# Ledger of designs, part 41: peptides against a protein of PDB entry 3PBP

Target 1, 203 residues: chain A of PDB entry 3PBP
Amino acid sequence: LNEKDLNLILNKSLVMYESLDSTTDVIVKRNVIKQLQFVSKLHENWNSRFGKVDIQKEYRLAKVQGPFTINPFPGELYDYTATNIATILIDNGQNEIVCVSFDDGSLILLFKDLEMSMSWDVDNYVYNNSLVLIERVKLQREIKSLITLPEQLGKLYVISDNIIQQVNFMSWASTLSKCINESDLNPLAGLKFESKLEDIATI
Target 2, 203 residues: chain A of PDB entry 3PBP as posed
Amino acid sequence: LNEKDLNLILNKSLVMYESLDSTTDVIVKRNVIKQLQFVSKLHENWNSRFGKVDIQKEYRLAKVQGPFTINPFPGELYDYTATNIATILIDNGQNEIVCVSFDDGSLILLFKDLEMSMSWDVDNYVYNNSLVLIERVKLQREIKSLITLPEQLGKLYVISDNIIQQVNFMSWASTLSKSINESDLNPLAGLKFESKLEDIATI

## One batch from the design tools (peptide)

Design b1_p26_1 (made by RFdiffusion4)
Fold by OpenDDE base, seed 5:
Structure b1_p26_1 (fold): chain B 203 residues (1-203), chain A 26 residues (1-26)
Amino acid sequence: as target 1 above (203 residues)
Amino acid sequence: EELEKVRKQLEMREKVGNYLRELQEK
């Protein structure tokens, strides 16, 4: 965690707080407020010189929410098990794609359209936990690992028994990033969500 | 303002998500 990351988390927490209204669930309100309080305190106590913060005992660390959902869930994968997960950055503005592999050799590429807050004081907290299906890539291989490289935007390396393959989705992710960063949906019109698969190396 | 930038991005992510969901429903 660095100052830039902390600032981003704070800003996200502020936006979430500002989104609260009379129709918001009480549990959600409480959770968002707790998160903002904690992050604000961390920010207040941030020592940029040494890259550290004093965590006050009055606040306990948040927990990750329960399982996310995929909408729509591919019916063909209903009986299969997820094996790996990876997050791939698509720009320098913290936009990312989530990838999940399954034991049938499929990859699904997912978009996080809602900001997921951490869970505070509530067990099994679930809010804004849905991901949007973008693309399914069928590799027909046993996927051993998913690897990403920070310097390579929109690229995922898939490790199977005898081969390393690259999944490159910048063909559509660049447009997606542009839409988000420029607040314009128009570039999405007619966009094809088809990634490129390439063999990189034999193992 | 950085806060406003973040707000706009989050808003746009939601809109993009809605668009993507609509594509899946057609």
Scores: peptide ipSAE 0.655, ipTM 0.949, DockQ to the pose 0.845
Fold by OpenDDE base, seed 3:
Structure b1_p26_1 (fold): chain B 203 residues (1-203), chain A 26 residues (1-26)
Amino acid sequence: as target 1 above (203 residues)
Amino acid sequence: EELEKVRKQLEMREKVGNYLRELQEK
């Protein structure tokens, strides 16, 4: 974590706080406020040893939110189990694609359209936990692991059996990145969400 | 400012998500 990352987290927490109104659920309000308070304190005490110790204690009171949901969920996968998960950077900013593999050999590529907060002193907290289905890729083999390389944007390496395969989704992810960063949805019109699959090596 | 930039990005992510969901409902 660096100053740039901390500023981003603070700004995201502020935006979430600003979205609260009289109709917001009480549990959500409490959670968002606690997160903002924590992040603000973290920012204030960033260079203080005492502040860091206090921050560590407060951090232990927070946990990652419960399981995410997929919308729409592929009905064909109800009988199968998720085996691996990976997050792939698509630009040098904060835009990412989530990939989940299943024991039938399927890969699903997912988009995080909502900001997820940490959970604070609430069991099974769920809010803004939905991911959007973009594409399903059927490999028809046992997937052992998913590997990403930070220097390779929009690329996922899949290890199965004796083969390493690359999934490249920059054909559409570059457009998504551009739309988000430039605040323009027009480039999405007519875009095809089809990733390229390539065999890289035999192992 | 940076805060406004972040706000715009989060807004656009929601719009992109809505677009993607609408595509699959047609």
Scores: peptide ipSAE 0.655, ipTM 0.949, DockQ to the pose 0.840
Fold by OpenDDE base, seed 2:
Structure b1_p26_1 (fold): chain B 203 residues (1-203), chain A 26 residues (1-26)
Amino acid sequence: as target 1 above (203 residues)
Amino acid sequence: EELEKVRKQLEMREKVGNYLRELQEK
């Protein structure tokens, strides 16, 4: 966590707060407010010189939000179980792709189109937990692990029993990132969401 | 300014998501 990251979190929390209206559930309102309060205090107590935050003044236990949904859900995967999950950076750390593997050897690439808050003082808090299906990659092998490297944008390493494969989705993720960062959807037109699969090593 | 940028990014993410969902429905 650095100053830039903290600022981003603060800004996201502010935007979430500003998105609250009369139709928003009371629990959601409370949760978003608590997050904003916490992040604000963190920001106030940030020591840029040492890269430290004094959290002693206000510490709240927050948890990662509960279960996620996938929309649209691949019907073929209803009978299968998720085995691994990974998050892959596609730019300077602001935009990410979520990858989930299944026991049928499928890998799905997902987009977080909604901002999610942490869970504050509420067990099983769920809000804006939907992920959007981008691509399904059928590897047809038992997936043991998913590995990502922060310095390698848009790349996922899939480890199976006998092979390490790289899934590279920068062919479309770069455009996706650009669209988000530049506030322009035009580049999405005609974009093919097809990742490249490459064998890296046999094990 | 930074706040507005973040707001726009989040808005764009939603738009992208909607676009992606629409593609899947075709």
Scores: peptide ipSAE 0.656, ipTM 0.949, DockQ to the pose 0.916
Fold by OpenDDE base, seed 1:
Structure b1_p26_1 (fold): chain B 203 residues (1-203), chain A 26 residues (1-26)
Amino acid sequence: as target 1 above (203 residues)
Amino acid sequence: EELEKVRKQLEMREKVGNYLRELQEK
């Protein structure tokens, strides 16, 4: 965690707080407020030299939210189990794609359209925990691992059996990035969400 | 302003998500 990251987290928490209204669930309100309070305190007590923050012990008791949902969920995968997960950066502005592999050899590429907060005080807190399906890639192989390289945007390396394959989705991810960063949805029109699959090496 | 930038990005992510969902429902 660095100052830049902390600022981003703070800003996200502020935006979430500002989104609260009369229709917001009381539990959600409480959770968002607590997160903002925590992050604000972190920011106030940030020691940039040492990367340390003095935090009250009570605020350290936050949990990651429960399981994510995928909407729409590909019906064909109902009977299969997720095996690996990876996050792939698509730009230098914190936009990312989530990839999940399944035991049928499928990869799904997902978009996180909602910001998820930590869970505070309430067990099994669930809010904004959905991911959006973008693309399904069928490899028809047992996927052993997913690898990403920080210097390679929009690329995922899939290790299965004795082969390394590259999934390159910059053909559409660059457009997504542009839409988000420039606040314009128009470039999405007619966009094809088809990744390129290439064999890289044998193991 | 960084806050406004973040706000806009989050808003756009939601819009993108909605678009993607709608695209698949048609």
Scores: peptide ipSAE 0.656, ipTM 0.949, DockQ to the pose 0.846

Design b1_p26_1_s1 (made by RFdiffusion4, then SolubleMPNN; from b1_p26_1, 14 letters changed)
Fold by OpenDDE base, seed 2:
Structure b1_p26_1_s1 (fold): chain B 203 residues (1-203), chain A 26 residues (1-26)
Amino acid sequence: as target 1 above (203 residues)
Amino acid sequence: DEIEKVKKILETKKKIGEFLIERALK
């Protein structure tokens, strides 16, 4: 986490705070306020004393803090259970894809279209838990774990019993990243959200 | 200024979500 990232987190927290109104739930208000206070304090410490503060863990926890609402949820997966979750960076900023595996061997790639807040006063706090379905990848094998490498953007490694496979979605994720960063949705028109699956190693 | 930029990004993400949902429902 660098200064730019911290500033972004702070600004996001500020935006969330400013979005609060009289109709906002009291629990939400309190949680957002606490987050802002926390991030602000960290930012202050970053600039004044420590030079660098590692808040990646806390931020990551917020990003994968469930439960989530997936829309649309694939009907075929209603009878199956989620087994693993991972987040994959798609650029050097804060844009990422969430991946969830199921016990039928499916992977779903998901987009966070709303900003979440960290949980503070309430256990299992849920707010803006929206995840939007991008793609379903059927591996037809039992998925043991999902691995990501921070230096490899848009790549997910899927470990099953005897094989490691790579899911590469940079073909569309690069465009998605651009759309987000430039606030331009035009490049999404006609974009195919099809990831590449490759066998990496036998284990 | 920076806050406005972030607001714009968040709005963009929201719109992307809507786009993706619409795509999935077609």
Scores: peptide ipSAE 0.658, ipTM 0.953, DockQ to the pose 0.887
Fold by OpenDDE base, seed 3:
Structure b1_p26_1_s1 (fold): chain B 203 residues (1-203), chain A 26 residues (1-26)
Amino acid sequence: as target 1 above (203 residues)
Amino acid sequence: DEIEKVKKILETKKKIGEFLIERALK
């Protein structure tokens, strides 16, 4: 984490705060405010020894939000169980893809279209937990684990019983990243969201 | 203006989500 990243997080928290109005749920309001307070304090005490201690204490009071909502959820997966989750960076900034594996050997690639905060006020807090389906990749294998490498953007390594496979989605993720960073959706028109699957190694 | 830039990014992400949902439902 650096100053630039911290500023971005602060600005995101400010935007969330500004989005609050009279119709916003009280629990949401309280949570967003707590999030902003935390980030603001972090910003204020950046590089401060005392600040670091306080931030650590406050962070321990926060919890990860509850379950995600996936839209649309593939009907074929209703009878199957999620087994692994991974987050894959698609650029050197803030943009990432979420991947969830299922016990039928499927991978779903998901987009976080809403800004999610930590839970500061209520147990099992759920807000802006939206994940949007981009692509389903059917491996037809028992997926043991998902691995990402920090220096390899838009790549996911899938480990099965006897094989490591790479899912490469930079063919569309590069465009997606550009759309986000430039605030322009035009390049999405006609874009095919098809990842490349490649065998990497036998294990 | 950094705030406006962030607002645009977040709005763009939201719109991308809408786009993807519409695509998936077709």
Scores: peptide ipSAE 0.626, ipTM 0.954, DockQ to the pose 0.928
Fold by OpenDDE base, seed 1:
Structure b1_p26_1_s1 (fold): chain B 203 residues (1-203), chain A 26 residues (1-26)
Amino acid sequence: as target 1 above (203 residues)
Amino acid sequence: DEIEKVKKILETKKKIGEFLIERALK
């Protein structure tokens, strides 16, 4: 985490706070406020040793949000269990793709269309936990692990029993990144969300 | 303005999500 990242988090938290109105659920309001308070404090004490100690204490009260909702969820996967999850950077900014593997050998590539906050107030807090299906890749293998390399944007390495395969989705992710960064959806029209699958090595 | 920029990004992401969902329904 650096200053730039912290500023982004702060700004996101501020935007979430500003989105609150009289119709917003009380639990959501409270959680968003706590999120903002924490991030603000973190920002204020970024260069303070003493502040870091206090922040650590408060951080222990925060929990990750879950579960996620995947829309649409592929009907074929209802009977299968998620096995691995990975986040893949698609640019040098904030944009990323979430990948989930299933025990049928499928990978789903997902887009985070909503900003998620930490859970601060209640157990089982769920808000903005949306993931949107981009693509399903059928590997038809038992997936052991998912690996990403920071220097390789839009690439996911899938490790199975005897093979390492690369899923490369920069063919569409570059366009997606551009759309996000430029706030222009036009390039999405006609875009094919088809990743390239390549065998990298046998193991 | 950084706040406006973030707002715009978040709105764009939301719209992309809607687009992707609609695509899946076709």
Scores: peptide ipSAE 0.626, ipTM 0.954, DockQ to the pose 0.917
Fold by OpenDDE base, seed 5:
Parts: sequence; C-alpha cells; structure tokens
Structure b1_p26_1_s1 (fold): chain B 203 residues (1-203), chain A 26 residues (1-26)
Amino acid sequence: as target 1 above (203 residues)
Amino acid sequence: DEIEKVKKILETKKKIGEFLIERALK
C-alpha cells in the first residue's frame, strides 16, 4: 500500500461516510464508520512517520464482504459453476473489469458500479456488492486458468486445454474508462461491448 | 477538491451501472 492508494481508500471511505443519512441502515452506518476509522488511523500513522504501521489488531476485526450480486445474471449460466475470477485494469487509474469464468466455457465481464467496504463486527455483511454484466464471451472449452498482466490494459489470457487465448476488450473499455474519468456518459451511446478473442499459443 | 472528485467518479460509476442494466434488459 502506497500513499496514493491510501489516499484513494481514505477518500472513498470519506465519501461513503458523507453519504450516510437518516435513511441509511444502522448496520451500514456502523460498518462505514468502522471502515473510516480504520483507514483514518492508517493515514494518521502514515503521516506521523512512525515507520511500519501495525494494523494487525484492527485488521483482525475486519472480514471480506459476502458474495456479489451479478445483474443481470445470464439465465443460461444458472446451472453452471464459476471456476475462475480475475480483475483486469483498464487504465492507469482505479478502473477495472471483473471477469468470471464458468464450467460451460463462458466468460462474463463485469463492472463494479458500487463501492464496497470491508465487513466490520457484523457477520454476513452485504452492501454495495453489485456487479453489472457487460459481456458474455463463449469459449466452449474447459477454462483452466485466467491470467492478467498489469502492463497490458484490458487484456485477459485464458488457458484452456492446450491453448492460450487472449480476450481484448479495450475496444469498449477505453471508452468506459473515459466516461468514468470525465464523468460523461455520452460516449456510451451506441458503444458495442464486443471483445476480441485471439489464439496466442499452443501449449 | 479530492473528495468532490471521488464523489463524482462514484456517481458516474453508479450511473454507468444503471445504463448497463437498462441495456441488458432491452
């Protein structure tokens, strides 16, 4: 965790905190407050130049939030099982796409439209666990693994059988990134969410 | 400021999500 990352997490936590109002669920309020307290403490310790921050005590109180909700979930995949997950950066900032593979050979590309926090003091905490379906790519083969390269934006490598394939979605992800960074949705109009699939190597 | 920028980004992401959902349901 570097200073830039910490600042981003802090700012996100602050925004979440500021979003709290009378209509917010009490459990959500508590969770967001705990998240902010934790991050604020980290930030304070970072600024105090006391060296390595011991976060073990606080971190032990936090858990990864529960399962995601995929909207819409493709009906064809209800009877299939997710096999792999990957996160692919689409720009040099904070924007990323989530990919999930299924045992039918499908890949779904997903957008995180809501910001999540860690779960604090509450079991089975679920809030802002939204993933939105962008595209389904059917490979029609058993997917063994998903590989991403940080230096290659918007590219996912799929290993199946004896072949490595590349899924390149920068055709639409570049526009998506621009929309996010510029806070302008207009470029989404008419955008085709179609990734390019290419065979890379036989193994 | 940085907070306002983050707010704007998060709001944009939310709207993008809504757009994508609406698109999928058409």
Scores: peptide ipSAE 0.650, ipTM 0.954, DockQ to the pose 0.920

Design b1_p26_1_s2 (made by RFdiffusion4, then SolubleMPNN; from b1_p26_1, 15 letters changed)
Fold by OpenDDE base, seed 3:
Structure b1_p26_1_s2 (fold): chain B 203 residues (1-203), chain A 26 residues (1-26)
Amino acid sequence: as target 1 above (203 residues)
Amino acid sequence: SEIEEVRKKLETKKGIGKFLIERMKK
């Protein structure tokens, strides 16, 4: 974490605060305000020498939110269990895709469309915890692990019993990245969300 | 300003989410 990252977090917290209105749930208001207060304090007292330590100390005041939801949730996966989760970078900035595997051999690729805050002073806090379904990839294998490489954007490696497969979704993720970075939704028109699956190695 | 750019990006993400959901309803 550096000063640039901290500024980004502060700005995100400010935007979230500005989104509050008279119809917002009281618990949500309180939580957003607490986060803004924390980030603001951290920003005001930022010291490069002790920044990490300060973050760790103050972080004890917050908790991670509970479980995520998926919209829409594939009905076919209702009776199956999630087995692995991975986050894949799609550009050299902050944009990423979330992937979840299930015990039926399915992968779902998910987009985080909402900013998620930490939980402050409330147990089981849930707000903006939804992820949006992009694509379902059926591998029909028992997935042992998911591996990502930071230098390989938009690529996910899936490890099963005796094979390593690569899921490449840059065909559509590059467009998502462009949309976000340029604040323009127009490039989404006609875009196909179909990833490429390739066998990499037998193990 | 910097905060305005962040706001635009966040709104864009929301828009992307909406787009992704709507396409699945068709």
Scores: peptide ipSAE 0.647, ipTM 0.953, DockQ to the pose 0.855
Fold by OpenDDE base, seed 2:
Structure b1_p26_1_s2 (fold): chain B 203 residues (1-203), chain A 26 residues (1-26)
Amino acid sequence: as target 1 above (203 residues)
Amino acid sequence: SEIEEVRKKLETKKGIGKFLIERMKK
């Protein structure tokens, strides 16, 4: 973490807090408030000189949410099992795409359209845990692993038994990035969400 | 403000999500 990241987390937490209303579930309220309190304390204790913060006891109780839901979930994948997961950066502003592979050889590219809080004091906390389906890529092979390179935006490397393939989705991810950064949805019109698949190496 | 920019981004993301869902319903 750096100061910029911490500020972003704080701001996100604040926005989440401000989104709470009378219709919000009590558990959600408590969870969001607790996260905000924690992040605020971290921010207050941030040592910019050393890039360190004192982690409070509450951090030990925080867990990442899971599992996530996919909307819409491809019906064709109901009988298959997820095998790998990866997160791919699409810009330098922490925007990313989530990729999940299945044992049928499919890749699904997912967008996190909702901000998720950490889970606090509640087991199996679920809130804003849905991911949106962008694209399904059928590789028709057993996927062994998913590899990402931080310096390569919008690229996912898929390793199967005999081949390494690159999935490049910058054709549409660049537009998503632009939309997010400029707060403008107009560029989405007519956008095709079709990734490029390329063989990189035989193994 | 910084927080307002974050709000805008989050709202935009929500919008993107809705767009992505709706396109598949057609």
Scores: peptide ipSAE 0.649, ipTM 0.953, DockQ to the pose 0.892
Fold by OpenDDE base, seed 4:
Structure b1_p26_1_s2 (fold): chain B 203 residues (1-203), chain A 26 residues (1-26)
Amino acid sequence: as target 1 above (203 residues)
Amino acid sequence: SEIEEVRKKLETKKGIGKFLIERMKK
């Protein structure tokens, strides 16, 4: 965690806080406020080491939100189980694609379109917990592992029993990155979300 | 400002999400 990352987290938390209104669920309000309070204290401590802020208690209360949903969820995968998960950077910023593999040999590529907060002292907290389906890639192999390399943007390596394959989705991810960074949705028009699959090595 | 940039990005992401959902319906 560096200053830039902390600032981003703070800003995200602020935006979430600002989105609260009279119609917002009480649990959501409480959760967002607690997160903002924690992040603010953390930020304050970061900027001024002279200030002693007790953040240990709050930190212990934070947990990853769950469960998550996929929208839309491919009907063909209802009877299958997720086996692996990976996040792939698509630019030098914070933009990522989430990939989940299933035991039928499928990969789904997912987009985080909503900001998800941590859960704070709430059991089964669910808010903005959906991921958006981008593409399904059918490998028809038993997927053993998913590997990403930070220096290789938009690339996912899939390891099966006998082969390593590369999934390259920069053909569309570069456009997504551009859209996000420029706050312009126009480049999405006509974009095809088709990843390239390539055999890298046999095992 | 930084906060404004973050806000814009978040809104853009929401827009992308909507786009992605809508395309699946076609």
Scores: peptide ipSAE 0.649, ipTM 0.953, DockQ to the pose 0.868
Fold by OpenDDE base, seed 5:
Parts: C-alpha cells; sequence; structure tokens
Structure b1_p26_1_s2 (fold): chain B 203 residues (1-203), chain A 26 residues (1-26)
C-alpha cells in the first residue's frame, strides 16, 4: 500500500459514504461508515517518510466480504467448478478485468461494476458483491493455470496440457477503459466483446 | 477534484455494468 493507493481507497470510501441516504439499508450504512472510519484513520496515521501506518487493533477485525456472484451466470457452467482466477489490468490506472476458469475448459471474463467494502461487525455481509459477465471463452481443454504479465495490458496467458495460449481482449477492453476514463458510455454502442485466442508455445 | 474524478469513474462503471447486463437480456 502506497500513498496513491491509500488516497484512492479513501476517495472511494468517501464516495460510498456520500451515497448513503434514507433508503440505504441500515447494515450497509454501518458497514460503509466503519469502512470510512478505518480508511480515514489509515490516512491520518500515514507516515509518508517511512511508508507506514499505525492501525488500532479494533480495525484489524475487518474481513473480506463473502463470495462473488456472477451476473448473469452462464447456465452451462452450473455443474462445473471454478479452477483458477486472475485479474488483468486494461490500462495504466486501476481498471481491470477478472477472469475465472472452469473445469470444463471455459474462461469467463468479468467486470467489477460496483465497489466492494470490507465486512465490518456483520457476519456474512453481502453488498455489491456481483461481477458482470462480459464474455465466455471456451478452450475445450483442462486449464492448469492463468498467468498475467503486468506490462501486457488486456492479455491473459492460459496454460493447458502442453500448450500456452494467449487471450487478448484489448479489442473491447480498450473501449471500456476509454469509457471509464472519459466518463462516457457512448463508445459501448455496437461494441463486440470477442477476445482473440492465439497459441503461443508448446511446453 | 480527485474525489469528483473518482465519483465519475464509479458512476461510469455502474453504467457499464448495467449496459453489459442489458445486452444479454436481448
Amino acid sequence: as target 1 above (203 residues)
Amino acid sequence: SEIEEVRKKLETKKGIGKFLIERMKK
């Protein structure tokens, strides 16, 4: 965690806090407030000289929120099990695509459209835990591992059997990045969400 | 401001999500 990351987290927490209103669930309100309090304390205690933060023990009790949901979940995958997960950056910011592999040889590419807070004081806290389905890529082979290279945006390397394949989704991810960066949804019109699959090497 | 930029990005992401969901319902 660096200062830039901390600032981003703080700003996100502030935005979430500002979104609270009379219609917001009480549990969500409490959770968001706790999140903001924690992050604010982190920011307050940030020592830029040493890159360190002193955290009160009570705030260390926060947990990662529960499992994600996928919307829509492909019906064909109901009987299959997720095997690998990877996060791929699509720009030089913090925009990313989540990829999950299944034991049927499928890859699903997912978009995190909502911010998720940590879970505070409530067991089984679930809020904004959904990921949006972008694309399903069928490899028709057993996927052993997923590899990402930080210097290669929008690319995922899939190891299966004795083959390394590259999934390149910059054809549509570049547009998503543009939409986010420019706060404009218009470029989405007519966009095809079709990734390019290429064999890279035999191992 | 930084906060406003973050707000805009988050709203845009929400919009993208809605778009992505709606396209599959058609």
Scores: peptide ipSAE 0.648, ipTM 0.953, DockQ to the pose 0.858

